# Peptides against a protein of PDB entry 4GMN, part 314

Target 1, 375 residues: chain A of PDB entry 4GMN
Amino acid sequence: RYANITLLALVTLASIGTDFQETLVKGNQGSRESPISAADEEWNGFDDADGDAMDVDQKSSSGEDQEEDYEEIDVKEDDEDDDDDSITSEMQADMERVVGADGTDDGDLEDLPTLRELIQTAVPQLIRLSNLPIDSDESLTIQSHALSALNNISWTISCLEFANGENANIHNAWYPTAKKIWRKTILPILEADSADLKLATQVTSLAWAVARVLHGETPTDGNPHRKFISLYHSSKQQAGGNSNSIEEPEDPFQGLGVKCIGVVGSLAHDPAPIEVNREVGVFLVTLLRQSNNVPPAEIVEALNQLFDIYGDEELACDKEVFWKDGFLKHLEEFLPKMRTLTKGIDKRTQPELRTRADEALLNLGRFVQYKKKHA

## One batch from the design tools (peptide; made by RFdiffusion4, then SolubleMPNN)

Design b2_p29_6_s4 (from b2_p29_6, 19 letters changed)
Fold by OpenDDE base, seed 1:
Structure b2_p29_6_s4 (fold): chain B 375 residues (1-375), chain A 29 residues (1-29)
Amino acid sequence: as target 1 above (375 residues)
Amino acid sequence: LQEKQKKLEKQGLDLQQARISKKMDELAK
């Protein structure tokens, strides 16, 4: 019984996390819309008259009184209630330590009480549930649902603008919690080295959502970028051997390979250690060099990550990695290949992939020209 | 749930793409 309630609660939290995006996005749009002056358009009342009163006939059908004798099933209340209170109390104490240690001033989210409760109350519980010992199919199901809820919350928050101090209150409240998701949920699952591609896809999606906010400030302990690069390569080896159609996600951008690239790209941003940036940059450039064996969606994501990481010449990674390791030459050599790849995508069968590839090709041309001018 | 997740991840990709395209357009000026 408790498992079903926990699962329902997790599904509800995951749904709330998605519905909350629509409210946050609408709230941010409403603040940017200048008040359109309510023009006093006098709605002239149209006079339309015709009153035909159709007679509703009163048919009186006398349905009979079947007294179904509900037998009182005497459900013995077995008092196994004692174990649930202990879990809730430890969860609450871990939550208090989670809120209190990171200096989240309760005042930062006063105007967003639902988001505050989601970050401060729900997420710590989801972190705990994602770290349960896996001893049953039930515990696996709970973990999967907790990861799905964390994923939806994290993706929702990652869709907010935080540049130039926008949503700083949300950023400040989320930032320590995002680091906790990384350290307590993502790293332990990555270290368990599970052969479960479904779990790997879930944790990688969550890692991408978290890393889209933390960027290069994502904890580098244990070299998680190497684990995601390893996972990328392992996923390619498994897909090549068994023609058991693990249903490739119908959306090419939902693939584990794209998600791995998105994670490692996000991890490589300034102020990431230059060696982390280098290893990721070399990985991404190597995908472009090997593009004949790489799905087009992964090429698009790898390009976007390269543009984002190396798009600022003032950053240490531009001098110490981009120029030093000769990335410009590899990007220039890839331009003709990208044109051919993009042109080969059918607009009718894969319109999204084609659009994203056309944009990535345009940006590759712009980026190469920029870097040549600033050489 | 999975459809909502896919929608969120897609929106995140769209925002990323838009941000990168804007940055690349600014660098090209």
Scores: peptide ipSAE 0.525, ipTM 0.935, DockQ to the pose 0.881
Fold by OpenDDE base, seed 5:
Structure b2_p29_6_s4 (fold): chain B 375 residues (1-375), chain A 29 residues (1-29)
Amino acid sequence: as target 1 above (375 residues)
Amino acid sequence: LQEKQKKLEKQGLDLQQARISKKMDELAK
């Protein structure tokens, strides 16, 4: 009886985290329609006069359009509107306030009571539930649902803009809680060295969501970057033996390898210790050098992390790691390989992977040119 | 639940990619 209520509450909290994100993303898209003031600068028409009107004769070749009568299979999309009415009217009002808050109010979470209750009341309980001794299938189920709820809340918050002091009230409320999730949930699960790849994937997804907000301020206690690098390598060794039992995630970007790269990349940002940055940077560059045996999605994520970490020349890691360890040469040598890799992705079967690879290739060219100009 | 989670993580990846692409476009000018 109590277990079923706990599971229902965990599913509800996990749903709440996802529905909150949808509203925040829609609102951040709507606010970017600042009216581009059409500056009607009268671009004075260049008068260039003369070019002769060649009368190319319209030969009307009447190709017989065979109207193949495609029977409109009226696939009734049963819009199972799973109206999971799990969003309270109070939560919807909080989501609308977060979207509409131009970052002027240094205000406490007083105006966001539902978000306050999520961070201050729900998350501490989820952390407790994720740390229960695993002594039954029921305790394992509770842990998995608690991790899913923490994941969804953490990912949702990680999609808020915090640059330039935007959402500073939410950032300030979340920051100590994010560190608590890291120290109390993520680290203990990583230290338990479980052979459970499902649990490893859940904790790594949560770690990525948390590290996307904390970046280089993520606690370095126990060298967590090395644990995720080890997990990356261990996951590759297991996948090579028993291809039958691990459902490869249908989405290439949902793989444990991509998640490990995303975590360690996020951990390596300033103000991370230079040695942490170096170990991560060397790991990422080594993936590019060994790209023949690395999934394309992991290459895309590794490139994006390298661009983000080393895209600022004022940071200590630019001089002490990027230039000192010769990363530019490895990136330049990788350009032709990335072109071949990207062209090898079928646009029809893997459109998302192809689009992300095309963008990563474009950015690699830009980044290499930038770094060569600033050498 | 798992589909909602995948959608959420995808939105996070889209935001990351857009931010990085914007930064790289600015650095190329």
Scores: peptide ipSAE 0.524, ipTM 0.934, DockQ to the pose 0.867
Fold by OpenDDE base, seed 3:
Structure b2_p29_6_s4 (fold): chain B 375 residues (1-375), chain A 29 residues (1-29)
Amino acid sequence: as target 1 above (375 residues)
Amino acid sequence: LQEKQKKLEKQGLDLQQARISKKMDELAK
């Protein structure tokens, strides 16, 4: 009984986390519609050419077609308005405020009560549920649902803009909670060294969502980047041996390999220790060197992470890692391989992968050119 | 739930990619 109620509550919280994202995306699309200035296209009035009215004599043929009385079967469309009432009016109002707030105010989430309760009340309970002793299939199910709820919440928050002091109030409220998720949920599960690839995928997805906000401020205790690199390699060794059992996710970007790359890339940002940055950078560049045996989606993610990490020449990692370890040469040597890889992706069967690869190829050209100019 | 989660993670990837592409366009000027 208690388990079923807990599972239902966890499913509900996981749903709420996704519905928040849909509302944020819709709101952000509406705000990016800059009013298209109605260019008054002066409708140049076509001149009324006086064309002669030919009197076409419409002969009234009076065909007595039989009114077959089709009984209008009043199909009551039961509009089961599945009003997925999952978005409360308060939740929608909070999301509209998040999207509309140009406010650089470092203030409390006073104006965002639903988001405040989600961060301060719900997430700490989910963290506790994710830390239950695993002694039964029931406890494993509870952990999995708690991780799913934490994942959805963390991904939703990670989709907010925090650059240039945007959403600073949300960032400041989330930051200590994100660190708590990392220390209390992610690290203990990652340290348990479980052969469960499902659990590893769940914790890695959550780790990516958390690390997308914390970046280089993610706690480096216990070298989590090495654990995710090890998990990447272990997942490849297992997939190569048992071709039958791991349903590769239909979406190439949902693979554990992509998620591992996303995590370690996010962890390597400034102010991460230079040695953490180096180990991650070398890992990512090594994937490019070994690209013949690496899935295209992992190459796309590895490139994106490299561009993001090393896109600032003022950072210590540019001089101490990028230039010192000769990364530019490896990127330049990879450019023709990336062109071949991208062209080999069928646009009909894998349109998303092709689009993301075309963009990563464009950015690789730009990035190599930039780094050559600043050499 | 799993489909909603996949959609959410995909939106996060789209935003990441857009941010990186913008940064790379700025660096190329």
Scores: peptide ipSAE 0.526, ipTM 0.935, DockQ to the pose 0.888
Fold by OpenDDE base, seed 4:
Structure b2_p29_6_s4 (fold): chain B 375 residues (1-375), chain A 29 residues (1-29)
Amino acid sequence: as target 1 above (375 residues)
Amino acid sequence: LQEKQKKLEKQGLDLQQARISKKMDELAK
């Protein structure tokens, strides 16, 4: 009983975390004319036309007419319009305010009571639930749902713009909580060294969402970047050995490898320790050098991370890592390989992967030209 | 729930990509 209520509450919190994103996106469409046209790709349902008319012979068994007078129990359908409007009017109002909030520097969410309660009340409980002793399938389920809720909340918040002091109030409120998720949820699960790829994928997705906000300010205790690099390699070894198709996620960008790259890339940003940056940079460049054995989605993510990390020449990592370790040469040598890789992606079967690869190829050309000009 | 999660993570990827592409366009000027 209590477990079912806890699971329901976790599912609800995880749903709320996603519904927040949808309303943020809708609210932000009103102020910034950036046409992120959500292409309403009408998923044209597969016309399975081959309704072969199997002539099921209506054998006329004549069973007797017992007129049982079913009294019409006038079940008043109380149309309880369970308008599962999971978005409360207060949540919607908070979302409208997030889009319009001038960045007050105070981490006070006075104007965002629902978001405040989510960060201050719900997330600390989810962190506790994610750290329960795993002693049963029920406790594992609770952990998984708590991780899913934390993931959705963290991803939602990571989709906010925090550059130039935008959403500073939300950033300041989230920042200590994000560090708490990292230290109390992510690190302990990573230290447990579980062979559970599902759990590893969940924690890595959460880690990416958290690291997308914390960047190089993510706690470096225990060298978590090395753990995610190790997890990347371990995931590749397991996929090669067990002929049990761990169903590669239908979306190439949802793979554990992509998530590991996203995490370590995010961890390597300034002000990360230069050696953390170097180890990650070398890892990413090594993926490009070994691109024949790396999924295209991982190459796209590795490129995006490299562009993001080394896109600023004023950062210490540009001089001490990018130039010093000769990354430009590796990017230049990879440019023709990336063209071949991108052209090899079928636009019809993998349109998203192709689009992201075409863009990463364009950016690689731009980035290489930029770095050559600034050499 | 899983579909909502995938959608959310995809939105995060789209935003990341857009940000990076903008940065790279700025660096190319």
Scores: peptide ipSAE 0.528, ipTM 0.935, DockQ to the pose 0.875

Design b2_p29_7_s1 (from b2_p29_7, 21 letters changed)
Fold by OpenDDE base, seed 2:
Structure b2_p29_7_s1 (fold): chain B 375 residues (1-375), chain A 29 residues (1-29)
Amino acid sequence: as target 1 above (375 residues)
Amino acid sequence: SKELRLEAQKQSLKRAQEVFQREVEQQRE
């Protein structure tokens, strides 16, 4: 009885995190309808060219076009607006405020009571549930759902803009909680060295969401970047050996390899220690050098992480790692390989992977040109 | 430089939203 209530509460918390993200995405799309200023397309008047209407007597072949009255089967899209009434009017009001608020630096979230309760009340309980001793299938299920809820909340928050002091109140409220998730949930699971790939995938997804906010301020205790690099390599070894179809996730971007790259890339951002940045940078560049044996989605993610880490020439890692370790040469040498890789992705079977690869290829060309100008 | 950084941040945020959206879709299946 208590287990089912706990599971239902965890599923509900995970749903709330997703609904929050959907509304943030919708709100951010609505704000992009800045009225396209009707540029006065000066309608250049059609010059009245006097072209003689030659009387081509095209015979009226009275083809009885049988208008086949295609009965438009009015497929009532029953917009079952499953108004999943899960979004309380208070949550909706909080979400509208997050989209519209000039971020006041007040970490107290006074204007965001639902988000405050989520961060201050719900997340600490989820952290506790994720750390329960695993003694039964029920405790494993509770852990999995607690990790799922933490994942969705952490991803939702990680999808807010925090650049230039935007959402500073949310950032400041989340930051200590994110560090607590890292230290209490992520690190203990990574240290347990479980052969459970499902658990490893869940904790790695959560770690990515958390590390996308904490960046190089992520706790460095126990060298977590090396643990995720090790997990990356271990995941590749296991996929090759057991003919148990670990159903490659239908989405190539949901793979444990992609998630590991996302985590280590995020951990390597400033103010990460230069040696952490170097180890991650070398790992990512090595994936590009070995691209013939690396899934295209992992190459796309590795490129994106390299752009995000080394896009700022003012950072210490640009001089001490990017230029010093000759990363530009490796990126330039990879350009023709990336073109071949991208062209090899079938647009019909993998349209998304192709689109993301085309974007990454474009960005790689731009990045190489940028770095050559700023050398 | 500043405009390129803002574009990179905007692209990073967009990529994150797309990654999470797909993860949510996969959790519903």
Scores: peptide ipSAE 0.450, ipTM 0.903, DockQ to the pose 0.627
Fold by OpenDDE base, seed 1:
Structure b2_p29_7_s1 (fold): chain B 375 residues (1-375), chain A 29 residues (1-29)
Amino acid sequence: as target 1 above (375 residues)
Amino acid sequence: SKELRLEAQKQSLKRAQEVFQREVEQQRE
């Protein structure tokens, strides 16, 4: 009884996170719609071509219509307004404010009451549920749903713009909670070293979402970047042995390998310790060197992480890692391999992977040219 | 430099939105 209510609440919280994303994506697209001048393209009426109505002289067979008195069962359509709009009008109003707020206002989510309750009330409970002792299949299910809800919330927040002080109120409210998720949910699960690849995938997705906001300010306790690199390697060893049981996700970007790359890339951003940045940078560059044995989606993600980490020449990691460890040479040597890899992706069977690879190839060319000019 | 950084940030954000969108789609199946 309590478990079913808890599961329902967790599913609802996960759904709220998904619908928030759709609203954020729509709101951010609306700001780029320059007013398409409504060219009154007069929809030129479909010329009623005089299709000769063939007089099908269907003989009126006078079948005695037994008037079966269909009692109009007045099915009251109870308009159950399934206002299962999981987004309450308050959540929509909060989202409109997030998109519209030139949020110069210091730190108080006073104007975002639903988001405040989500961060301050719901997330701490989800963290608690994710840390329950696993003693039954029911407790494992609760943990999985709590992780899913935390994942969706964390990803939604990570999809906000925080650059240049945008959404600073949300960032400041989320930041301590994100650190709590990291320390209380992610680290304990990652340290338990469970052979459960599903759990590892869930915690790694959550870790990526959290690390996308915390970046190099992610707690360094226990060297989490090395744990995720280890998890990456372990996942490859397991996939090589039992070909049958890991349904590779139909989406190549949902793979545990991609998620591990996303986490460690995010952890290596400024102000990460230079040694953490170096270890991650070397890992990512090593994937490019070994590209013949690496899934294309992981190569795309590794490139994107390298661009994001080393795109700023003013950062200490540019001088102390990128230039010092000769990463430009490895990127230049990889450029022809990336062209071959990208061309090898079938546009018909893997259109998204091809598009993302074409973008990463374009960006690699630009990035190499940029770095050569700033050498 | 600054313009390229802003474009890279926008691309990073868009990529994150696309990653999460696909994760959401996979959770609905």
Scores: peptide ipSAE 0.447, ipTM 0.902, DockQ to the pose 0.639
Fold by OpenDDE base, seed 4:
Structure b2_p29_7_s1 (fold): chain B 375 residues (1-375), chain A 29 residues (1-29)
Amino acid sequence: as target 1 above (375 residues)
Amino acid sequence: SKELRLEAQKQSLKRAQEVFQREVEQQRE
């Protein structure tokens, strides 16, 4: 009974995350038609549809509280220092650093009460549910639904504009929670080294959504970029051996390989350690070199990640990795291969893959020209 | 440079929205 209620609540939370995303996307589409008022589009939160408050007539039954004199059983609280490792000293210091930096917008979501409750109340419970001991098929089901809810919430937030200080209140409220998801949900599941490809896909999707906001500020403990690179390679070995009908997701962009590339690409952004950036950059460039054996969707994602990581010449990774490791030469050598790959995609059967490949090819040409001019 | 970076950011955000929209569609099937 309780499990079914919990599952229903988790499905409802996942749906709220999707409906929130649809509302944000529709809002952003509406603003494209009217050129004028881009400044005053306050994010109109959920229209509180006038849910008819069922006037539950609380009949005040005056039950006479009989004062039964329950004797104070002096239960000695044995101070078992349950080190409730719930907030590590590092997490607390990270939260204090985020709150202490910009004393004007401490992540108070006063104007966004629903989003505040989602981040501050619901997400911590989802983290707890995702980190429960797995002892039954029921606990596995709860974990999967908790991960799905966290995924949809995290993706929704990752689709907000945070550039130039936009949505700073939401960013500041989400940032400590995103780090908590990483440390308490993503890392433990990655360390458990489960052969469950479904769980691996769920945690990798969540990791991508979280890393899209945290970027190079994502916790580096346990070298998570190497774990996702390893997972990428392991996923390729399994797909090649078992002709068993794991229905490859009909969408080529929903594959575990694409998700792994998205995670490691996001982790390699500034201010990531230069060695993390290098290992990811070498991985991505190696995919381009081996493009004959790599799905087109993964090539498109790898290119986009390379453009996003190395698009800024002022970053340390431009000099220390991109130029030092000769990435321009590899991109130039890949350009004719990308033209062939893109032309090989049937516009009729895979229109979206073709469109994204055409865009990535165009951007590759522009990126190579840009880097040659700034050499 | 600054204009190219702003365009790249807009493209990155758009790609993210498209990725998540597809994931939502796949979850409904």
Scores: peptide ipSAE 0.449, ipTM 0.901, DockQ to the pose 0.633
Fold by OpenDDE base, seed 5:
Structure b2_p29_7_s1 (fold): chain B 375 residues (1-375), chain A 29 residues (1-29)
Amino acid sequence: as target 1 above (375 residues)
Amino acid sequence: SKELRLEAQKQSLKRAQEVFQREVEQQRE
């Protein structure tokens, strides 16, 4: 009985996290519908060249317009308003306020009561549930659902803009909780060294979401970047040996390899220790050098992480790692390989992967040109 | 350039939203 209520609550919390994202995405789309001011491009009148109206007497062939009476099948869209009432009107109002909130620096979530209760009350319970001793299939199920809820909440928060002091109140409220998730949920699961690839995938997804907010301020205790690099390599060894159906996720970007790259890339951002940055940067550049044996989605993610880590010339990692370790040369040498890789992706069968690879190729060209100009 | 950095941040954020959207879709199946 308690387990079913707990599971229902966990599913509901996971759903809330997903619906938050949909509203954030819709809100970000709606703000882009700032009316393109119709710049009055003066339609320069096409000069009326006096082309002689030749009177071609085209005969009125009386084609019988068969009015095919398309019966409008009034498909009652049953608006199954699946009012999946999972989002309370208060939650929706909090979401709309988060999207619309001009960055009032009041570090209190007083104006965001639902988000406050989610961070302060719900997340600490999810952390406890994710860290319970696993002694039964029921406890494993509870852990999995707690991880899913933490994942969805953490990802939703990681999809907020925090640049230039935007959403500083949310950032400040989340930051200590994110560190707690890392120390109390992520690290203990990573240290248990479980052969469970499902659990490893869930904790790695959560770690990526958390690390996207904490970046180089993620707790460095126990060198977590090396654990995720090791997990990346271990995942490749298991996939190669057992021809058993580890169903490669239908989405190439949901693979454990991509998630590991996302985590370690995020961990390497400023103010990460230079040696952490170097180890991650070398790992990512090594993937590009070995690209013939690396899934295209992992190459796309590795490139994006390299751009995000080394895009700022003012950071210490630019001089101490990027230039010092000769990363530009490796990126230049990879550019023709990336063109070949991207062209090898079938647009018909893998349209998303092709689009993301085309974008990464474009960005690689721009990044190489940028770095050459700032050498 | 500040503009290139802002564009990179916006692209990074967009990519994250797209990654998580697909993760949500896969969790519903």
Scores: peptide ipSAE 0.448, ipTM 0.903, DockQ to the pose 0.645

